Peptides against a protein of PDB entry 9IZ0. Designs and how they scored, part 213

Target 1, 345 residues: chain A of PDB entry 9IZ0
Amino acid sequence: ITCLGSNGHTYKQLVKGGNDDLRQDAVMEQVFEQVNGFLRSYRKTSQRNLSMRTYKVIPLALKTGVIEWVQDTIPLGEYLDSAHKVYHPKEWSLSTCRKLIAEKQMEDLETRLKVYDLVCRHYRPVFRHFFLESYADPVQWFTTQTNYARSTAVASVLGHVLGLGDRHGQNILIDKTSGEVIHIDLGIAFEQGKKLPVPECVPFRLTRDVVDGMGITGVEGVFRRCMEFTLETLRREEDSLLSVLEVLRYDPLFSWLISPLRRMKKQKMQLENFNQPESGNITTDASRDPKIQRNNVSGESEAERAILKVRQKLSSTLSVEASVGELIRIAQDPSYLALMFCGWS

## One batch from the design tools (peptide; made by RFdiffusion4, then SolubleMPNN)

Design b2_p21_5_s4 (from b2_p21_5, 12 letters changed)
Fold by OpenDDE base, seed 1:
Structure b2_p21_5_s4 (fold): chain B 345 residues (1-345), chain A 21 residues (1-21)
Amino acid sequence: as target 1 above (345 residues)
Amino acid sequence: DLEKLRQKQLELIKELEERLK
């Protein structure tokens, strides 16, 4: 829909209906706005204009709402698929890579590592080309690449702390004007990504293409330093951040758990990417509802456990530099990336 | 030499990134 604002500007809005809990997105966007307040309060983050890019989410009903249409954006995964075909036309398709990883999903780590390495050799990074193609002026190129590294650093720390899941290339938008990342579909939070059929094993997305977009310094440039400043800010504002999350503990409409429906949707999306239609009637005998013992783990006890994990991630037991160093190491570790649905790009 | 110019540009970019740290 297109709305005329009170300021005379026309805003394109996306009305989403169906299975996506836009209330979860709206709540996470509110948490990001609070974090952006903290980032503005400290010199080290404020002088670098560090922020999580937000968008307006207006929940209208259960699973229905209006989302701000972010103009001049592209999904990271859409760019990477198109660019890979241009720059590496003799390499494997994304579908071939996905198939090979899936065929080995139930195998041991050694076998999965061999397949991951094989895929990596036949699907090389291309995301550097986004900046080289989009910005003819060297100052604009450098500025936008810096903005990308900064925004990715903020999103990586915040995504780790809040346990954001489902960070696939379609849920990460690139702003073509600023080079900043915009995270969408925020309904998998507080480490619920570990409950997916393919468990998420990395703290945030730091694949080879995500790193390739950072330029020649990779993670050792602006990215690492901005992660450090962001984590330093969140540690200082721990009590403020926890207080914001405690408000959600008492919101009966906030889901601390992944919905069974969302889990099934993600499982189906993972499986459909593997099934070329061989005409086999896989009768999805939906009748084996595994009795998920709804352990009546009160929504309160799940909230408490989530908040406790946030507190643990903000612990000062390790230095900021050591903590960021370990997060970067884990996020790039082939032993974790080989276990992911799409860890190669 | 174009490659020598490219190397100097890459060094300058690294220096600029370090100044943004």
Scores: peptide ipSAE 0.031, ipTM 0.637, DockQ to the pose 0.014
Fold by OpenDDE base, seed 2:
Structure b2_p21_5_s4 (fold): chain B 345 residues (1-345), chain A 21 residues (1-21)
Amino acid sequence: as target 1 above (345 residues)
Amino acid sequence: DLEKLRQKQLELIKELEERLK
């Protein structure tokens, strides 16, 4: 829809109807706005204009809302699929790479690492070309690449701390004007991504294409340093951040658990991306989930556990540099990326 | 000449990134 604002400006809005609860997105965007307040108040982050890009989410009903249309954006995955065909037309298709990784999903780590390495050799990074193609002016090129590295650093720290899941290339938008990243579909948070059929085992998305977009210094440039300043700010504002999360503990509309319906929908989407013929009724008899006693683990106990994990991630036991170094190491570790649904791009 | 120019550009880019750190 297109709305005329009281200021005379025209705003595009997306009316989202369906099974997606926009309340969780709206809550995460509110948390990001608070964190952006902390980033603006701290000298080291404010001098660099560090922020999480936000979008307005207005939940209208349990399954309906209005989302601000993020203008001049492209999904990272859409750009990468197009760019790989242009720059590496002799390499494997994304579908071939996905198939090979899935065929080995039940194999040992050594076998999965060999297949991951093979896929990586036949699907090379291209995301640097986004900046080279889009920005002919050297100052604009350098500015937008810097903005990308800064924005990705903030999103990586926040994504780790809040345990954001489902960070696939369609849930990460690139702003074509600024080079900044916009994270969408925030419905998997507080490490609920570890409960997906393919468990998430990295703290944030730092795949080879995500790194290729940072330019020649990769993670050792602006990215690492901006992660350090962001984490330093969040450690300083730990009590403020935890107070914001504690308000959510008492929100009866906020779910600290992934819904069984969302889990099943993600299972289907992962399976449908494989042209496996419908071999007959795998009644995934949801009855064969072992009786994990539905102990009504009160929503309060899950919230408490989530807040405790946030506190643990903000611990000052390690230096900021050591903590960021370990996060970057884990996020790039082939032993974790080989276990992911799409760890090569 | 072109390779020296490329190397000098890469050094300048690294220096600019260090200034933005």
Scores: peptide ipSAE 0.040, ipTM 0.639, DockQ to the pose 0.013
Fold by OpenDDE base, seed 3:
Structure b2_p21_5_s4 (fold): chain B 345 residues (1-345), chain A 21 residues (1-21)
Amino acid sequence: as target 1 above (345 residues)
Amino acid sequence: DLEKLRQKQLELIKELEERLK
């Protein structure tokens, strides 16, 4: 819809209806606004304008709401598919890569690593070209690439700490004006992505194309340093962050569990993405698994475990540098990326 | 020339990334 504001400006708004509970997205955006408050309060993060990009979500009902239209954005996955066809027209299609990974999904890690390596050799990174194409001015190019690396660093730390799942190329928007990342569809938080048929094994998305967008330094320099400053800030504000999450523990509108409907939708999207034929029996068995029904884990006990896990991720047992170093290592580890739906791009 | 612009961009990055380390 297009709304005329009282200021005479027209604003695009997305009215989202259907099966997605926008209350969870709205709550996560509120958590990000609190975190952005912490990032503004500390010199190391404030001087770098570190923030999680947010968008306004107004839930109107259980499955309907208004979302702010994020102008001048493109989904990362849409850009990458288009750019790969332009820059590497002799390489494999995204559909060919997906098919080969899917055909080996049930094989051992060694076989999956061989297929992942084969796919990687026939589908090279291209995301550097986004910045090179979009910004003719060298200062604007460098500024936007730096903003991308900074924004990705903040999103990566928050993605790990809050257990944000489903961070695929369609759930990451790139702002064409600033180069910043905008994470959308926040319906999987607190590591609920590990309960998907294809479990999320990485702490955040740090695929070859995500790294290629950082420029010549890759993960070294701006990205790593901004992750460190972000994690340092979150460790200092641990009690404040946990207090925000405790409010959500008692929010009757917040679901600490993935809804059966959202689980089925994400499962269907994973199966469609693998070009696996809808064997009509798999949709029935996920509803019939008596282990899924018997783990009536109270929402309270999931909230408590989630908050405990956030506290554990904010632990000062390791240095900030060691913790960030390990997160970067795991997020780039082929042994995890080979297990993902799309770990090569 | 797009290639000459890309080369200037690469030189400016190397210089600015060295300053931001």
Scores: peptide ipSAE 0.037, ipTM 0.681, DockQ to the pose 0.014
Fold by OpenDDE base, seed 4:
Structure b2_p21_5_s4 (fold): chain B 345 residues (1-345), chain A 21 residues (1-21)
Amino acid sequence: as target 1 above (345 residues)
Amino acid sequence: DLEKLRQKQLELIKELEERLK
């Protein structure tokens, strides 16, 4: 829809209806706005305009809301699929790569590493071309690539600390004007991505294409430093951040657990992408198994565990540099990426 | 030395970041 604002400007809005509860997205966007306040308060982060890009989410009802339409964006995965066909027309299709990874999903780590390496050799990074194609002026090119690396660094730290899941290429938008990343579909948080049919093993998305967009320095420049400054800020504001999360503990509208509906939706989307026949024994009756009902860990106990994990991730036991170094290492480790749904791009 | 080249690139990037502020 298009709405006329009180300022006389027209705004495009997406009305989202169906199965997704936008309340969780709206709450996560509120947490990001608080974090953006912290980032503005410190010289090291404010001088770099470090922020998590946010979008307005207005929940209207259960499973219905209005999302601000982010103009001039493209999903990362859409760009990468298109660009890969242009720059590497003799390499494998994304569907071929997905199929080969899926066929080995139940195999040992050694076999999964071999197929991941094979896929990586037949699907080369292309995301550098986004900046080269979009920005002919060297200053604009450098500015947008810098904004990309900065925004990716903030999103990576926040994504790790808050345990954001489901960070696939369709849930990461690129702003074509600024080069900034915009994370969408925030319904998997507090490490609930580990409960997906393909468990998430990385702290954030730092695939070969995500790194390729950072230019010649890769992670060893703007990205690493902006991660360090962001983590330093979050450690200083630990009590403030935990206080924001404690308010959510008592919000009856916030779900600390992945909804069975979202889990089933993601499971179906994974199965459809793999062309695996539904083995007919996925009993839809998981809602009726009284044993699953008895382990209803109170929403309070899951909130407490989530907050405890956030506190642990903000621990000053390691230096900021050591902590960021380990996060970058794990996020790029083939032994984790080979286990992911799409770790090669 | 690739590491010296990388360090110079990181310095140049910092200088360019300060010029874009």
Scores: peptide ipSAE 0.026, ipTM 0.614, DockQ to the pose 0.015

Design b2_p21_6_s1 (from b2_p21_6, 14 letters changed)
Fold by OpenDDE base, seed 2:
Structure b2_p21_6_s1 (fold): chain B 345 residues (1-345), chain A 21 residues (1-21)
Amino acid sequence: as target 1 above (345 residues)
Amino acid sequence: KKEEKLEAYKKVEEEREKRRK
């Protein structure tokens, strides 16, 4: 829809209806705005304009809301699929790579690593070309690539701390103007991604293409340092962040657990995406949700466990540098990436 | 300029592959 603002300007808005719980997205966006407050207050993060890029979500009902239309964006996965066809036309298709990984999903780690390596050799990173080709001016190129590395660093730390799941290429938008990442579909949080049919085993998405977009230094330089400054800020503001999360503990509309419906949808999408290209057509099949009686007692115990895990991730037992170093290592480890639905790109 | 950037990327990728072997 197009809305006329009180300022006389027209704004594009996406109305989502049907089967998506926009309340989860709206709550996570509110948490990101609070974290952005902490990042603006701390000198090391403020001097670099570090932020989690947010978008406006207005929930109208349990399954209906208005989302801000983020102009000049592209899904990372859409760009990568297109770019691989252009820059590596002799390499394997995304569908071929997905099929080979899927055929070995039930096999041992050794077999999965062999197939992952094979896929990696036949599907090389291309995300560097987003920055190289989109920006003719060298200053704009360097600025946008730097903004990407900074934005990805903030999203990686915050995504790890909050346990954001379902970070596939369609849930990560790239702003074509700034180079910033915009994370969407935030309803898998607090490590509920580990309860998916293909469990998430990485702290955040740091695949070969995500690294390729960072430029010649990859993870070393802007990305690593911005992760360190972000984690240092979150450790400093631990009590403030935990206080924000405690408000969610008492929100009867917030779900600390992945809904059975959302799990089943992701299972179907993971199974159907073996045979179909990433058609972002959300077929709104209006299946009546059974009234999930939320046992309040189970929700409170899961909220407490989630908050405890956030506190553990903010622990100062290791240095910021050591903690970031280990997170980067795990997020790039083939032994974890080979277990993911799409760990090669 | 684009080619020089692409060649710099190729060299760094080849060095990364050599460090991973």
Scores: peptide ipSAE 0.026, ipTM 0.589, DockQ to the pose 0.016
Fold by OpenDDE base, seed 1:
Structure b2_p21_6_s1 (fold): chain B 345 residues (1-345), chain A 21 residues (1-21)
Amino acid sequence: as target 1 above (345 residues)
Amino acid sequence: KKEEKLEAYKKVEEEREKRRK
């Protein structure tokens, strides 16, 4: 839908209906808005205009709401699939790569590393071409690539600290105007991604294509420095951030646990990405819920555990540089990326 | 300009691949 704002501007909005709990997204966007306040308050982050790009989510009901449609965006995965076909038409298809990784999903780490390396050799990075083609002016090219590296750095730190999961290429939008990243579908947070059928083992998405978009310096340029400044800011605002999360502990609309339905939906999507894109109406017949023993871990105990993990991630035990260095190492480690659903791009 | 940038990227990747081996 298109809404006319009180300011006379037209806003495109997506009315999302269905089984997706938009309250989780709305709450996470509120956390990002608070963090953006912290980033504006500190000289090192404010001078660089560091922010998490947000979108407005208005829950209208338990499972329906209006999402602000982020104009002039493309999903990273959609761009990469299209660009890879153009720049590397003789390399393997994304479907071939997915199939090979999945066929080895139950194998040992050594076998999974071998297939991951094989896939990487036949599916090379292309995301550099987004910036090289979309921006004819050298200043605009440099600015947008810098904005990409900055926004990716902020999102990487926040994604780690808040334990954001399901960070695949369809849940990361690229703003075609600014080059900034926009994270969507925020319903897997506080390390609940580790509970997926394919556990998320990386702190954030830092695949070869994500790095390729950063330019010639890759992670060692703007990205690393902006991660450091972001983490430094979050460590300074630890108590403020934890206070925001404590408010969410008492939000009856917030779920600290991945819902069994969402877990099953993501499981199906991870399995159905092996069969052709038939637009099959996923009639989630809710009637055959296997009695997943509700381990009566009170939602309160999970909230407390989540907040404790956030505090631990903000610990000053290591320097900012050492902490960021380790995060960047882990996020690019083949031993973790080979375990991911799509760790090669 | 685009080609020169792409060549600069290729050289840096080749150097990174040489350092990873």
Scores: peptide ipSAE 0.053, ipTM 0.701, DockQ to the pose 0.016
Fold by OpenDDE base, seed 3:
Structure b2_p21_6_s1 (fold): chain B 345 residues (1-345), chain A 21 residues (1-21)
Amino acid sequence: as target 1 above (345 residues)
Amino acid sequence: KKEEKLEAYKKVEEEREKRRK
């Protein structure tokens, strides 16, 4: 729908209906607005305009709501698939890469590392071209690439601390005007993504294409320093952040567990990307859902464990520089990236 | 402009490749 505001500006809104519970997304956006308050209060983060980009979510009922339509955006994965076909037309298709990784999903780490390296040699990074093509002016190019590195750093720290899972290229939008990242579909928080059939093993997405968008310095310089300043701010505001999460612990609208419907939808999307439609009528009798033991962990026990893990991630046992250095190392480690659904791009 | 930016990327990639050898 399109709404005219009292200020004379026209706002596009998406009415979402179906199986997606927007209440989790709305609550995570409220947590990000509180964190953006902390980032504005400290000189080191405020002087760099560090923020998590948010979007308005208004839940209307169970599985229905209104979402702000973010104009001038593109999904990262959509841009990368299109750009890869243009810049590397002789390399492997994204479907070929996905198939090879899928065929080895149940193999040992050594075999999975070999297939990951093979895929990486046949699917090269292209995300540098977004900034090179979209911004003719050198000042706009430098500004938008800097905004991308800054927003990715904030999202990476928050993604680690809040345990945001399923941060794939379709859940990350790029703002074509600012170069900033916008994370969508926030229904997997507090490390619940580790319980997916293909678990999120990295603290945040720092794949070869995510790094290629940062320009000639890669993770060094703007990205690393903005992660450090963001983590320093969150450590100082630990009690304030934990107080926001304690309010969330008692929110009856927030689910500390992955909804069975979101889990099935994500599992189906993972499986459909592995099965090319061979036209064979395999009536797989859908009756044997493997009893993934629903450990009847009470939602309260999961909330307590989640808050404890946030506190542990904000611990000052290591310096900010050492903690950020280790996070950047783990997020780029081939031993974790080879285990992901799409760790090569 | 686009060419100068691409040339800056090539130089940094060549420097990284020289440091890997």
Scores: peptide ipSAE 0.029, ipTM 0.559, DockQ to the pose 0.014
Fold by OpenDDE base, seed 5:
Structure b2_p21_6_s1 (fold): chain B 345 residues (1-345), chain A 21 residues (1-21)
Amino acid sequence: as target 1 above (345 residues)
Amino acid sequence: KKEEKLEAYKKVEEEREKRRK
């Protein structure tokens, strides 16, 4: 839908209908707005304009709403698939890589590491080319690459702390104007990604392409430092952040558990992405919704466990530098990435 | 300009590969 704003500007809006719980996205966007308040109040983060990019979500009903269409964006996965075909036309397709990883999903870690290494040798990173192609001016190139590294650092820390799941390349948008990342489809939070058919094992997405976009320094520059400043800010504002999450504990609209329907949808999409050739719009006809009685009693104990895990992730037992160092190590560890649905790109 | 940026990338990758050996 295109809406004319009271300011005379036309805004594209995506009307989502069906089985996506846009209330989870709206609640997570509210948490990000509060965190952006903390990042603006702290000198080290404010001086760098560190923020989690947000988008407007207006839930209209249980499974329907209006999402702001983020203008001038591209999904990371869409860019990477297109760019990989251009820059590495002799390498394997994304579908071939997915198939080989899936065929070894039930095998031991050693076998999964061998197939992951093989896939990595036949699917090289290309995300550097986004910045090299999109920005002719050296100042714009450096600025947008810096903004990418900064926004990825904020999203990585916040995604770890809140236990954001389902961080695949279609759920990460790149703003073509600023180079910033925009995370979408936020309905898998508080480590519920570990309950997916392919469990999430990394704290955030730090694949070879995500690193390649950071430029020549990779993680050892703007990214690491901005992760440190972001974590330092969140540790300082721990009580404020926990207070925001406690308000959500009592929100009857917020689900601390992944819905069985969403789990089944992700399971089907994971399985169908193995079997479908390139072009099929998956219009899953959402006709028969089984009446899932939400047992309210299980939500409170899961909220308490989620808040406890957030507190544990904000612990000052290790330095900010040590904590960030370990997160970066784990997020890049082949022993975890080989277990992921798409850990190579 | 694009070539100079690409050459700067190649130089840094070669230096990283020399540090990994």
Scores: peptide ipSAE 0.023, ipTM 0.566, DockQ to the pose 0.014

